Peptides against a protein of PDB entry 1EMU. Designs and how they scored, part 117

Target 1, 132 residues: chain A of PDB entry 1EMU
Amino acid sequence: PPYLKWAESLHSLLDDQDGISLFRTFLKQEGCADLLDFWFACTGFRKLEPCDSNEEKRLKLARAIYRKYILDNNGIVSRQTKPATKSFIKGCIMKQLIDPAMFDQAQTEIQATMEENTYPSFLKSDIYLEYT

## One batch from the design tools (peptide; made by RFdiffusion4, then SolubleMPNN)

Design b2_p27_5_s3 (from b2_p27_5, 8 letters changed)
Fold by OpenDDE base, seed 3:
Structure b2_p27_5_s3 (fold): chain B 132 residues (1-132), chain A 27 residues (1-27)
Amino acid sequence: as target 1 above (132 residues)
Amino acid sequence: SVEEEALEKSFEEPTPLADTPLVKKIL
Protein backbone atom coordinates (compact mmCIF):
# COMPACT_ATOMS: atom_id res chain seq x y z
CA PRO B 1 0.00 0.00 0.00
CA PRO B 2 1.04 3.62 -0.55
CA TYR B 3 1.78 4.26 3.12
CA LEU B 4 4.59 1.73 2.97
CA LYS B 5 6.15 3.58 0.06
CA TRP B 6 5.91 6.78 2.09
CA ALA B 7 8.15 5.21 4.69
CA GLU B 8 10.73 4.31 2.06
CA SER B 9 11.23 7.80 0.62
CA LEU B 10 10.12 11.38 1.06
CA HIS B 11 9.73 11.52 -2.70
CA SER B 12 7.03 8.86 -2.58
CA LEU B 13 5.25 10.74 0.16
CA LEU B 14 5.29 14.02 -1.76
CA ASP B 15 3.95 12.35 -4.91
CA ASP B 16 0.82 11.14 -3.13
CA GLN B 17 -2.02 13.51 -2.34
CA ASP B 18 -3.04 11.57 0.75
CA GLY B 19 0.54 11.50 1.90
CA ILE B 20 0.92 15.23 1.37
CA SER B 21 -2.27 15.91 3.30
CA LEU B 22 -1.25 13.82 6.29
CA PHE B 23 2.29 15.14 6.30
CA ARG B 24 1.10 18.73 6.12
CA THR B 25 -1.31 18.14 8.99
CA PHE B 26 1.56 16.80 11.04
CA LEU B 27 3.82 19.70 10.12
CA LYS B 28 1.12 22.20 11.01
CA GLN B 29 0.74 20.69 14.46
CA GLU B 30 4.48 21.07 14.91
CA GLY B 31 4.57 24.62 13.56
CA CYS B 32 6.56 23.57 10.50
CA ALA B 33 4.02 23.61 7.67
CA ASP B 34 5.95 26.39 5.93
CA LEU B 35 8.69 23.90 5.08
CA LEU B 36 6.36 21.96 2.84
CA ASP B 37 4.50 24.98 1.51
CA PHE B 38 7.76 26.63 0.52
CA TRP B 39 8.99 23.45 -1.12
CA PHE B 40 5.92 23.23 -3.32
CA ALA B 41 6.04 26.95 -4.04
CA CYS B 42 9.57 26.54 -5.36
CA THR B 43 8.52 23.62 -7.53
CA GLY B 44 5.60 25.54 -8.94
CA PHE B 45 7.71 28.60 -9.58
CA ARG B 46 10.33 26.62 -11.48
CA LYS B 47 7.67 25.29 -13.84
CA LEU B 48 6.79 28.76 -15.09
CA GLU B 49 8.65 29.36 -18.33
CA PRO B 50 9.84 32.94 -18.66
CA CYS B 51 8.30 34.95 -21.49
CA ASP B 52 7.26 38.51 -22.19
CA SER B 53 3.65 37.81 -21.30
CA ASN B 54 4.33 36.49 -17.80
CA GLU B 55 7.37 38.50 -16.75
CA GLU B 56 5.44 40.68 -14.34
CA LYS B 57 3.58 37.69 -12.94
CA ARG B 58 6.81 35.79 -12.33
CA LEU B 59 8.41 38.77 -10.63
CA LYS B 60 5.42 39.23 -8.35
CA LEU B 61 5.38 35.56 -7.48
CA ALA B 62 9.10 35.54 -6.73
CA ARG B 63 8.66 38.55 -4.48
CA ALA B 64 5.76 36.91 -2.71
CA ILE B 65 7.74 33.75 -2.02
CA TYR B 66 10.71 35.79 -0.86
CA ARG B 67 8.70 38.03 1.44
CA LYS B 68 6.65 35.25 2.97
CA TYR B 69 9.33 32.67 3.62
CA ILE B 70 12.83 34.10 3.22
CA LEU B 71 12.51 37.59 4.63
CA ASP B 72 10.60 36.48 7.73
CA ASN B 73 13.37 35.97 10.27
CA ASN B 74 10.94 34.31 12.66
CA GLY B 75 9.95 31.73 10.07
CA ILE B 76 11.29 28.22 9.98
CA VAL B 77 12.23 28.50 6.29
CA SER B 78 14.39 31.53 6.96
CA ARG B 79 16.05 29.80 9.88
CA GLN B 80 16.75 26.68 7.85
CA THR B 81 18.22 28.41 4.81
CA LYS B 82 21.80 29.60 4.72
CA PRO B 83 22.58 33.32 4.70
CA ALA B 84 24.34 33.08 1.35
CA THR B 85 21.29 31.42 -0.17
CA LYS B 86 18.97 34.09 1.14
CA SER B 87 21.32 36.82 -0.05
CA PHE B 88 21.37 35.33 -3.53
CA ILE B 89 17.57 35.30 -3.68
CA LYS B 90 17.44 38.87 -2.44
CA GLY B 91 19.88 39.86 -5.13
CA CYS B 92 17.76 38.27 -7.83
CA ILE B 93 14.69 40.13 -6.61
CA MET B 94 16.48 43.47 -6.40
CA LYS B 95 18.04 43.11 -9.83
CA GLN B 96 14.81 41.69 -11.26
CA LEU B 97 16.75 38.73 -12.63
CA ILE B 98 14.09 36.10 -12.15
CA ASP B 99 15.50 32.80 -13.35
CA PRO B 100 13.20 29.77 -12.95
CA ALA B 101 15.91 28.10 -10.88
CA MET B 102 16.53 30.99 -8.49
CA PHE B 103 14.97 29.12 -5.53
CA ASP B 104 16.63 25.77 -6.25
CA GLN B 105 19.32 26.03 -3.59
CA ALA B 106 16.83 27.15 -0.96
CA GLN B 107 14.50 24.32 -1.90
CA THR B 108 17.37 21.86 -1.59
CA GLU B 109 18.21 23.12 1.88
CA ILE B 110 14.60 22.92 3.04
CA GLN B 111 14.27 19.45 1.57
CA ALA B 112 17.34 18.39 3.53
CA THR B 113 15.76 19.78 6.68
CA MET B 114 12.63 17.72 6.07
CA GLU B 115 14.64 14.59 5.28
CA GLU B 116 16.69 14.89 8.44
CA ASN B 117 14.04 15.95 10.93
CA THR B 118 10.35 16.35 10.10
CA TYR B 119 9.99 13.40 7.74
CA PRO B 120 11.44 10.85 10.19
CA SER B 121 9.32 12.36 12.97
CA PHE B 122 6.22 12.05 10.81
CA LEU B 123 6.80 8.34 10.40
CA LYS B 124 6.76 8.02 14.20
CA SER B 125 3.69 10.23 14.62
CA ASP B 126 0.23 9.13 15.66
CA ILE B 127 -1.12 10.62 12.43
CA TYR B 128 0.92 8.25 10.30
CA LEU B 129 0.72 5.23 12.58
CA GLU B 130 -3.05 5.45 12.88
CA TYR B 131 -3.31 5.64 9.11
CA THR B 132 -1.37 2.39 8.73
CA SER A 1 0.45 18.50 -9.39
CA VAL A 2 -2.63 20.12 -7.94
CA GLU A 3 -0.76 20.82 -4.73
CA GLU A 4 2.17 22.37 -6.56
CA GLU A 5 -0.04 24.73 -8.51
CA ALA A 6 -2.08 25.72 -5.50
CA LEU A 7 0.97 26.51 -3.41
CA GLU A 8 2.57 28.34 -6.32
CA LYS A 9 -0.20 30.87 -6.62
CA SER A 10 -1.77 31.06 -3.19
CA PHE A 11 -0.01 31.21 0.14
CA GLU A 12 -1.42 30.84 3.58
CA GLU A 13 -0.12 33.02 6.33
CA PRO A 14 3.19 31.80 7.69
CA THR A 15 2.75 29.18 10.36
CA PRO A 16 4.00 30.40 13.71
CA LEU A 17 6.78 28.33 15.16
CA ALA A 18 5.57 26.30 18.07
CA ASP A 19 7.84 25.43 20.94
CA THR A 20 7.61 21.72 20.26
CA PRO A 21 10.27 19.07 20.60
CA LEU A 22 10.48 18.86 16.83
CA VAL A 23 11.06 22.58 16.43
CA LYS A 24 13.65 22.54 19.16
CA LYS A 25 15.43 19.73 17.40
CA ILE A 26 15.50 21.59 14.11
CA LEU A 27 16.52 25.00 15.47
Scores: peptide ipSAE 0.022, ipTM 0.612, DockQ to the pose 0.538
Fold by OpenDDE base, seed 5:
Structure b2_p27_5_s3 (fold): chain B 132 residues (1-132), chain A 27 residues (1-27)
Amino acid sequence: as target 1 above (132 residues)
Amino acid sequence: SVEEEALEKSFEEPTPLADTPLVKKIL
């Protein structure tokens, strides 16, 4: 069953809508849903191919992601991303140089945080264990 | 696009950060 695959890799968990839902519920309970929301925001942003007609909208989205997750020093995403990574993103926003990959490093760092902490904890949680 | 606007709105929604043992573990 899918829940066994979820225990084998975070990738398998994030590729399954039911897995995502349960994992997000767990994260929200633990006050760190922003980790997953940011991760998906980065993925969604990268999928928006730049063109003349969507340049302003892409900038707007980048600013939204930046303000929501990077700028707030009290946020978990901000605390789990390296200063150089955050500075790079800030620079892109300020210069309005919005490459589709501008959040890739931050996404990688947040993914590592999930792999090392929240994902293992999820597999030990009542939410997951009761589902199995 | 409408999809992009919806995406932007979702990114701007407020989400509280709880002070839980798991959060402290990540800090």
Scores: peptide ipSAE 0.021, ipTM 0.558, DockQ to the pose 0.437
Fold by OpenDDE base, seed 2:
Structure b2_p27_5_s3 (fold): chain B 132 residues (1-132), chain A 27 residues (1-27)
Amino acid sequence: as target 1 above (132 residues)
Amino acid sequence: SVEEEALEKSFEEPTPLADTPLVKKIL
């Protein structure tokens, strides 16, 4: 069943809508939902193909992601991303050089945080165990 | 995915972090 695959990899969990829902519920209870929200925001942003007609939209979205997650010094995403990574993103925003991959490094770092901490904890949580 | 699109369309201010043991472990 799908829930067994969730225990095998974070990738399997994030590829399943039910898994995402349960994991997000867990993260919210632990005050860590921004980790997952940021991760999906980065993925969605990368999928937007740049063109002349959506340049303004892409810049706006990039700014929004930056302001919400990177600029918030008290936020978990900001605290779990390296200074050099945050500086790079800031530079892209300021120069208006909005490459689809501009959040890739930050996403990688946040994914590592989830892999090392919240994901293992989720598999030990009542939310997951009661589902099994 | 539906989740990805929803998150891109909604960029409200972040929710304050809960002071939980898990959060403290991560930070």
Scores: peptide ipSAE 0.020, ipTM 0.603, DockQ to the pose 0.602
Fold by OpenDDE base, seed 1:
Structure b2_p27_5_s3 (fold): chain B 132 residues (1-132), chain A 27 residues (1-27)
Amino acid sequence: as target 1 above (132 residues)
Amino acid sequence: SVEEEALEKSFEEPTPLADTPLVKKIL
């Protein structure tokens, strides 16, 4: 069953709508759903291929992601990303150089946080265990 | 995915950090 695959890798969990739903519920209870929301925002942003018609849209979206998750020093995403990573993103925004990969390093760092902490805890949670 | 698109285009306000053991471990 799918729930066994979820325990094999975070990738398998995040590739399953039911898995995502349960994991996000768990994260919300622990006050850290922003980790997952940011992760998906980065993935979605990277999939927006640059073109003449969407340059302003991409800039606005990048700015929104930055303001919501990176700029707020009290936020969990900001606290779990390296200063150099945040500075790089800020630089991209300020210079309006919006490469599809501009959030990749931040996404990697947040993914590592989930791999090391929240994902293992989820697999031990009542939410997951009661589903199995 | 549907969830990916929703999370990319519809941003909620940052969730308040809960005073839980997990959050304390992360921070």
Scores: peptide ipSAE 0.023, ipTM 0.620, DockQ to the pose 0.538

Design b2_p27_5_s4 (from b2_p27_5, 7 letters changed)
Fold by OpenDDE base, seed 5:
Structure b2_p27_5_s4 (fold): chain B 132 residues (1-132), chain A 27 residues (1-27)
Amino acid sequence: as target 1 above (132 residues)
Amino acid sequence: SVEEEALELAFEPPTPLADTPLVKKIL
């Protein structure tokens, strides 16, 4: 069943709508749903290929992601990303150099946080165990 | 706002994760 695949890899969990929903609920209870929301925001952002017609939209989206997750020093995403990574993103925003990959390193670091902490905890949580 | 609309689009959980080289690299 799908819940067994979720235990095999975070990728399998994030590739399943039910898995995402349960995991996000768990993260919300732990006060760290922003980890997952940011991760998906980065994925969505990267999918927007740059062109002349969407340049302004991509810049505004990048700014929104930056303001919501990176700039907030009290936020979990900010606390779980390295200063150099945040500085790089800030630089991209300030210079208006909006490469599709500009959030890749931050996304990697947040994914590592989930892999090492919240994902294992989820698999030991009541919400997951009761689902199984 | 345009930013809010853009965020909503970006946060929409992809059906399944796109099988892109970068996603494979990260995951």
Scores: peptide ipSAE 0.034, ipTM 0.684, DockQ to the pose 0.058
Fold by OpenDDE base, seed 3:
Structure b2_p27_5_s4 (fold): chain B 132 residues (1-132), chain A 27 residues (1-27)
Amino acid sequence: as target 1 above (132 residues)
Amino acid sequence: SVEEEALELAFEPPTPLADTPLVKKIL
């Protein structure tokens, strides 16, 4: 069943809507749902291919992601991203140079955080184990 | 707000996940 695949890799978990739902519920209970929300925000942002007609939209979205997750010094995403990474993102926003890959490093760092901490904890959690 | 709507759209999990090069690289 899919839940066994979830235990094999974070990839398998995040590729499954039910897995995502359970994992997000777990993260909310742990006060760190922002990790996953930011991760998907980065993915969604990167999918917006830049063109003349969506430049304003992409800038607004990038700014929103930045303000919600990077600028909040008390937020878990901010705490789990490197200062240089946050500085780079800030620079992109300030200069209005919005490359689709501008959040890639931050997304990588947040993914590493999940891989090393919250994902293993999820697999040991009651929510996952009782689901199985 | 426009930004709030944009965030909601961005937060929606893509299907399949492996569509982006970065996802393939980092997962």
Scores: peptide ipSAE 0.030, ipTM 0.659, DockQ to the pose 0.058
Fold by OpenDDE base, seed 1:
Structure b2_p27_5_s4 (fold): chain B 132 residues (1-132), chain A 27 residues (1-27)
Amino acid sequence: as target 1 above (132 residues)
Amino acid sequence: SVEEEALELAFEPPTPLADTPLVKKIL
């Protein structure tokens, strides 16, 4: 069953809508749902192909992601990203240099946080174990 | 707002992630 695949890799968990739902519910209980939301925001952002017609929209989206997750020093994403990474993102936005990969390092750092901490905890959680 | 709408769309999980590998783990 799919839940066994979820225990094999974070990739398999995030590739399954049911897995995502359970994991996000767990993260909400831990006060860490922003980790997952930011991760998907970065993925979605990177998939937006730059073109003449969407430059302003891409800038606005990048700014929104930055303001919601990076700028707030009290947020879990901000606390789990390196100062140099946050400074780089700020620089991109201030200079309006919006490369599709501008959030890659931040996404990597947040993914590592999930992989090493919240994902293992999820697999030990009542929400996951009761589902199995 | 436009930014909020764009942000909501960005939160939508890809279909499927098999087409977009996870970012390399920091070891």
Scores: peptide ipSAE 0.028, ipTM 0.659, DockQ to the pose 0.063
Fold by OpenDDE base, seed 2:
Structure b2_p27_5_s4 (fold): chain B 132 residues (1-132), chain A 27 residues (1-27)
Amino acid sequence: as target 1 above (132 residues)
Amino acid sequence: SVEEEALELAFEPPTPLADTPLVKKIL
């Protein structure tokens, strides 16, 4: 069953809508759902191919992601991203140089955080174990 | 707003996730 695959890799968990739902519920209980929301925001942003017609929209989205997750010093995403990474993103926003890959490093760092902490904890959680 | 709408769309999980180059690379 799919829940066994979820225990094999975070990739398998995030590739399954039911897995995502349970994992997000767990993260909310732990006060760190922003990790997952930011991760998907980065993925969605990267999929937007830049063109003249969507330049302003892409800039606004980049600003929104930055302001919501990176700029908030009390947020878990901010605490789990390196200062140099946050500085780079800020620079992109300030210069209005919005490359599709501008959040890649931050996404990698947040993914590592999930792999090292919240994902293993999820597999030991009542919500997952009761599902199995 | 365009910003709010864009955020909502961005938060949706892509399917299949494995087809995204960076996701495939980092997962």
Scores: peptide ipSAE 0.031, ipTM 0.657, DockQ to the pose 0.057

Design b2_p27_6_s1 (from b2_p27_6, 7 letters changed)
Fold by OpenDDE base, seed 1:
Structure b2_p27_6_s1 (fold): chain B 132 residues (1-132), chain A 27 residues (1-27)
Amino acid sequence: as target 1 above (132 residues)
Amino acid sequence: SEDEELILEALRLAGLSDELLAEIAAE
């Protein structure tokens, strides 16, 4: 069953809508749902291919992600991203150089945080175990 | 807000279900 695949890799968990839902519920209880939301926001952002018709929209979205997750020093995403990574993102936004990959490093760092902390804890949680 | 709508759109593009998006939007 899918829940067994979720225990094999974070990737498998994040590829399943039920898995995402349960994991996010767990993260909310831990006060860190922003980790998952940011991760998916970065994925969605990267899927917006640059073109003349969406240039302004891409910039606005980049700013939105930056303001919501990176700029807030009290936010868990900000605390779990390196200063150099945040500085790079800020630079891209200030220069209006919005490359599809501009959040890749931040996404990687947040993914590592989940891999090392919240994902293992999720697999030990009542939420996951009761589902199995 | 505009920022919230843009982020929700990104989440949609990333493949999150409508049900989950509705939950996130309500928070």
Scores: peptide ipSAE 0.830, ipTM 0.974, DockQ to the pose 0.979
Fold by OpenDDE base, seed 2:
Structure b2_p27_6_s1 (fold): chain B 132 residues (1-132), chain A 27 residues (1-27)
Amino acid sequence: as target 1 above (132 residues)
Amino acid sequence: SEDEELILEALRLAGLSDELLAEIAAE
């Protein structure tokens, strides 16, 4: 069953709509749903290929992600990303140099946070165990 | 807000279901 694959890797969990839903519910209870939302926002951003017609839109989206998750010092994403990573993102925004990969390092760091803490906890949670 | 709509669009591009997006938008 799919739920067994979820226990094998975080990637398998995040590739399943039911898995995403349950995991996000768990993260909300833990007060850290922003980890997952940020991770997916970065993926969506990277899928926007640069062109003349979407340059302004890509900049606006980058700013939105930055303001919501990186700039907020009280947010869990900000606390779980390295200062150098946040500074790099800020630099891209200020210079208006919006490369599709500009959030890759931050996404990697947030993924590591989930791998090391919230994902293992999810597999021990009532939400997951009652589903199985 | 515009920021919220843009982020929701990114989440959609990343593959999140409409049902989950509606839930997120309502928060």
Scores: peptide ipSAE 0.830, ipTM 0.974, DockQ to the pose 0.978
Fold by OpenDDE base, seed 3:
Structure b2_p27_6_s1 (fold): chain B 132 residues (1-132), chain A 27 residues (1-27)
Amino acid sequence: as target 1 above (132 residues)
Amino acid sequence: SEDEELILEALRLAGLSDELLAEIAAE
């Protein structure tokens, strides 16, 4: 069953709508839902490939992600991303060099945070255990 | 806000369900 695959890898959990829903509910209770939202926002951003028609939209989206998750020093995403990574993102936005991969390093760091902390905790949570 | 809508669009592109997106939008 899918819930067993969720315990095998975070990737399996994040590739399942039910898994995402349960995991996000858990993260909300822990005050860490932004980790998951940011991770998916980065994925969505990368899928928005550059072209003449969406240049402004891509810049606006990059700014939105930056303002919500990176710029907020009190936010969980900001606290779990390295200063150099945040500076790089800021630089891209300031220079208006909006490469589809500009959030990749930040996404990797947030993924590592989930792998090391919230994901293992989720597998021990009442939310997950009651689902199984 | 515009930022909220743009982020929701990114989440949609990433594959989040409409149900979950509606939940996130309501927060």
Scores: peptide ipSAE 0.829, ipTM 0.974, DockQ to the pose 0.975
Fold by OpenDDE base, seed 4:
Structure b2_p27_6_s1 (fold): chain B 132 residues (1-132), chain A 27 residues (1-27)
Amino acid sequence: as target 1 above (132 residues)
Amino acid sequence: SEDEELILEALRLAGLSDELLAEIAAE
């Protein structure tokens, strides 16, 4: 069953709608749902290929992600991303250089945080164990 | 807000279900 694959890799968990739902519920209880939301927001942003028709939208979305997750020093995403990474993103926003990969490093760092901390805890949680 | 709508759109593009998006939007 899918829940066994969820225990094998975070990728398998995040590729399953039921897995995402359960994991996000767990993260909400831990006060860190922003980790998952940011990760998916970065993925969605990267899927917006740059072109004349969506350039303004891409800029606005980049600013929205930056303001919500990176700029807020009290947020968990900001606390789990390196200063150099945040500075790079800020630079992209200020210069209006909105490359599809501009959040890649931040996404990688947040993914590592989930891999090392919240994902293992999820697999030990009542939410996951009761599902099995 | 516009920021919230844009982020929700990104989440949709990333593949999150409508049910989960509705939950997130209500938070």
Scores: peptide ipSAE 0.830, ipTM 0.974, DockQ to the pose 0.980

Design b2_p27_6_s2 (from b2_p27_6, 8 letters changed)
Fold by OpenDDE base, seed 2:
Structure b2_p27_6_s2 (fold): chain B 132 residues (1-132), chain A 27 residues (1-27)
Amino acid sequence: as target 1 above (132 residues)
Amino acid sequence: KEDDELILEALRLAGLSEELLEEIAKE
């Protein structure tokens, strides 16, 4: 069943809607749901192909992600991203150079945080074990 | 809250279910 694949890799967990839902519920209990939301927001942002018609929308979305997750010094995403990474994102926003890959490094760092801490904890949690 | 709406749209593009998006929107 799918829940066995979830224990094999974080990727498998994040490819499953039920897995995402359970994992996010767990993260909320741990006060760090922003890790997952940010990760998916970056993926969605990258899927917006740059063109003349969506330039303003892409800029607004980039700013929104930046303001909510990167700029918040008390936020878990901000605490788990490197200063150089945050500085690069800020630079892109200020210069209005909105490349689809501008959040890739930050997404990678947040993914590493999940893989090292919250994902293993999730697999030991009551919410996961009761599902199995 | 335009920022929240834009982020929700990004989450939708990333493939999150409408049910989960509705939950997130209520938070």
Scores: peptide ipSAE 0.825, ipTM 0.971, DockQ to the pose 0.984
Fold by OpenDDE base, seed 4:
Structure b2_p27_6_s2 (fold): chain B 132 residues (1-132), chain A 27 residues (1-27)
Amino acid sequence: as target 1 above (132 residues)
Amino acid sequence: KEDDELILEALRLAGLSEELLEEIAKE
């Protein structure tokens, strides 16, 4: 069953709508749903390939992600990203150089945070175990 | 408000279900 695959890798969990829903519910209880939201927001942003018709929209979205997750000093995403990574993103925003990969390093760091902490905890949680 | 809408759109592009997006939008 799918829930067994979820225990094998975070990738399998995040590739399943039921898995995503349960994991986000768990993260919300832990006060760190922003980790997952940011991760998916970065994925969605990267899918917007640069073109004349979406340039302004891409810039606005980049600014939105930056303001909500990177600039928020009280946010878990800000606390779990390295200063150099945040500085790079800030530079891209200020220079209006919006490359599809500009959030890749931050996304990688947040993914590592989930792999090391929240994902293992989820597999030990009542939410997951009661589902099995 | 515009920021939230843009982020929701990114989440949709990433493949999140409409059911989950509706839940997130209400938060």
Scores: peptide ipSAE 0.824, ipTM 0.971, DockQ to the pose 0.988
Fold by OpenDDE base, seed 5:
Structure b2_p27_6_s2 (fold): chain B 132 residues (1-132), chain A 27 residues (1-27)
Amino acid sequence: as target 1 above (132 residues)
Amino acid sequence: KEDDELILEALRLAGLSEELLEEIAKE
């Protein structure tokens, strides 16, 4: 069953709608749902193809992600991203150089945080165990 | 806010279900 694959890799968990829902519920209880939301927001951002018709929208979205997750010093995403990574993103926003990959490093760092902390804890949680 | 709507759109592009998006939008 899918729940067994969820225990094999975070990737399998994040590819499953039910897995995402349960994991996010767990993260909310832990006060760190922003980790998952940011991770998916970065993926969605990268899917917006650069073109004349998308330029303004891409800039606005980049600013939104930056303001919500990176700029908030009290936020879990901000605390789990390296200063150099945050500075790079800030630079892109200020210069209005919105490359599709501008959040890739931050996404990688947040993914590592989930892999090392919240994902293992999820697999030990009542939410996951009761589902199995 | 506009920021929240933009982020929701990104989440949709990333493949999150409409049910989950509705839940997130209410938070």
Scores: peptide ipSAE 0.826, ipTM 0.971, DockQ to the pose 0.984
Fold by OpenDDE base, seed 3:
Order: C-alpha cells, then structure tokens, then sequence
Structure b2_p27_6_s2 (fold): chain B 132 residues (1-132), chain A 27 residues (1-27)
C-alpha cells in the first residue's frame, strides 16, 4: 500500500496526494506547515518558464514567496534557511534577476530540514500510524 | 492578498489537489 512507500522516502510521500494531506495536517499541529508550503511553492515557481508575457507575474510571485517565507524572521522557513541563501534570494529580487532556479538552494535546505526532523516524526505520529 | 493568491497558484502548479488548496486558502 502507498503508506508503506511513504515510509521509504519523503519523495514518495510528497508524490501522493493523500500523503501530502496527512503530512501537512501533522505539520500544522507542529506549527510548521510552512515548510511544506514553501517547498511546493518553490516547485511551482520553477515551473513558470521565463517569457515576455509572464515576466511581471514571475517577479511578483518571487516577491510573494520571499516576503511570506524568507523575510519573516519569526517563520520556520526563515529559521531553517542559511543567511547566505536568504541573501542570494534577496539579491535576485532586488536586481530583478528572476531565474527559475533562484529558490533551489532554499528548497534543498528546507527539504533537508523535513528529512531530518518532521518527516521522521510524522512516521511516528498518531496521524500516520492510525492511517496504517 | 495578492501574495497569497500567487502562492496558491504556485502550489497548484506544483500539483497540490484542489481540496488541499481550498484548505490552505482558508488559513
């Protein structure tokens, strides 16, 4: 069953709508749903390929992600991203150099945070265990 | 907020279900 695959890798969990839903519910209870939201936001952002018609929209989205997750010093994403990574993102925003990969490093760092902490905890949670 | 709408769009592009997006939008 899918829930067994979820325990094998975070990737399997994040590739399953039911898994995402349960994991996010768990993260909300832990006060860190932003980790998952940011991770997916970065993925969605990367899917917006640069072109003349969406340049402004891409910039606005980049700014939105930056303001909501990176700039918020009280947020879990901000606390789990390295200063150099946040500085790089800020630089991209300020220079309006909006490369599809500009959040890749931050996404990697947040993914590592989930891998090391919240994902293992999820697999030991009542939410997951009761689902199994 | 425009920021929230843009982020929701990104989440949709990333493949999140509409049900989950609706939940997130209410937060």
Amino acid sequence: as target 1 above (132 residues)
Amino acid sequence: KEDDELILEALRLAGLSEELLEEIAKE
Scores: peptide ipSAE 0.826, ipTM 0.971, DockQ to the pose 0.980

Design b2_p27_6_s3 (from b2_p27_6, 8 letters changed)
Fold by OpenDDE base, seed 2:
Structure b2_p27_6_s3 (fold): chain B 132 residues (1-132), chain A 27 residues (1-27)
Amino acid sequence: as target 1 above (132 residues)
Amino acid sequence: SEDEELILEALRLAGLSEELLKEIASE
C-alpha cells in the first residue's frame, strides 16, 4: 500500500496527495509547515517557462517567495537555509536575473532539513501510525 | 494579497490538490 512507500523515501511521500496532506498536518502541529510549502513553491516556480510574456510574472513570484520565506529571519525556512544561499537569491531578485533554477540550492537545503528531522519524526507520529 | 495568490499558483503548478490549496489559502 502507498503508506509503506511513504516510509521508504520522502520522495514517495511527496508524490502522493494523501501523503502530502498527512505530512503537512503533522508539520503544522510542529510549527514548520513552511518547510513543505516552500519546497513545493520552488518546484512550481521552476516549472514556469521563461519567456517575454511571463517575465514580469516570474519576477513577481520570485519576489513573493523571497519575501515570504527567505527574508523572514524568524521563519523556519530562513533559519534552515545557509547565508550564502539567501544572499544569492537576494542578488537574483535585486538584479532581476530570474533563472528557473535560482531556488534550487535553497530547496535542496530545506529538503535535507526535512529528511534529517521532520520526516523521520512523522513516521513515528500518531498521525502516520494511526493511518497504517 | 498578490503575493499569496502567486504562491498558491506555484503550489498548484507543483501538483498540490485543490482541496489542499483551499486549506492553505484559509490559513
Scores: peptide ipSAE 0.834, ipTM 0.975, DockQ to the pose 0.978
Fold by OpenDDE base, seed 4:
Structure b2_p27_6_s3 (fold): chain B 132 residues (1-132), chain A 27 residues (1-27)
Amino acid sequence: as target 1 above (132 residues)
Amino acid sequence: SEDEELILEALRLAGLSEELLKEIASE
C-alpha cells in the first residue's frame, strides 16, 4: 500500500495526494505548515519558464514568495534558511533578476529541515499510524 | 490578496489537489 512507500522516502510521500494531505495536517498541528507550502511554491515557481508573456507575473510571484516566507523573521521558513541564502534571494528581488532557480537553495534547506525533523515525527504521529 | 492568489497558482502548478488548495485558501 502507498503508506508503506511514504515511510521509505519523503519523495514518495510528497508524490501522493493523500500523503500530502495527511502530512500537511500534521504540520499544521505542529505550527509549521509553511515548510511544505514554501517547498511546493518553489516547485511551482520553477515551472514558470521565462518568456516575454510571463515576465511580470514571475516577478510578482517571486516577490510574493519572498514577502510571505523569507522576509518575515518570525516565520519558520525564515528561521530554517541560512542568512546567505536569504540575502541572495533579496538581491535577486532588488535587482529584478528572476531566474527560475533563484529559490533552489532555500528549497533544499527547507527540504533538509523536513527530512531531519518533521518527516520522521510524522511517521511516529497518530495521524500516520492510525492511517496504516 | 494578489500575493495569496499568486502563491495558490504556484501551488497548483506544483501539483496540489484542488481540494487541498481550497483548504489552504480558507486559512
Scores: peptide ipSAE 0.834, ipTM 0.975, DockQ to the pose 0.977
Fold by OpenDDE base, seed 3:
Structure b2_p27_6_s3 (fold): chain B 132 residues (1-132), chain A 27 residues (1-27)
Amino acid sequence: as target 1 above (132 residues)
Amino acid sequence: SEDEELILEALRLAGLSEELLKEIASE
């Protein structure tokens, strides 16, 4: 069943709507839901292909992601991303150089945080165990 | 807000279900 695959890889968990829902519920209880939201926001952002017709929209979205997750010094995403990574993102926004990959490093760092901490904890949680 | 809507759109593009998006939007 899918829940067994979730225990084998974070990728399997994040590729399953039920898995995402349960994992997010767990993260929310831990005060870390922003980790998952940011991860998916980065994925969605990268899917917006740059062109003249969506340049403004892409810039606005980049700014929104930056303001919500990176700029907030008290936020879990900000605390789990390296200063150089945050500085790079800020630079891209200031220069209006909005490359689809501009959040890739930050997404990687947040993914590593989930892999090392929240994902293992989720697999030990009542939420997951009761689902099995 | 505009920021909230833009982020929700990104989440939708990433493949999150409408049910989950409604939950996130209500927070």
Scores: peptide ipSAE 0.834, ipTM 0.975, DockQ to the pose 0.974
Fold by OpenDDE base, seed 5:
Structure b2_p27_6_s3 (fold): chain B 132 residues (1-132), chain A 27 residues (1-27)
Amino acid sequence: as target 1 above (132 residues)
Amino acid sequence: SEDEELILEALRLAGLSEELLKEIASE
């Protein structure tokens, strides 16, 4: 069943709508749902391929992601991303150089945080265990 | 806000279900 695949890899969990829902519920209880939201926001951002018609929209979205998750020093995403990574993102925003990959490093770092902490904890949680 | 709507759109593009997006939007 899918829940067994979720235990095999975070990728399997994040590729399943039920898995995402349960995992996010768990993260909310832990006060760190922003980790997951940011991860998916980065994925969505990367899917917006640059073109003349969406340049302004892409910039606005990049700014929104930056303001919500990176700029807030008290936020969990900010605390779990390296200073150099955050500085790079800030630079892209300030220079209005909005490459589709500009959040890739931050996304990788947040993914590592989930892999090493919240994902294992989820697999030990009542939410997951009661689902199985 | 505009920022919230843009982020929701990104989440939608990433494949999150409309049900989950509705929950996130209500937070």
Scores: peptide ipSAE 0.835, ipTM 0.975, DockQ to the pose 0.976

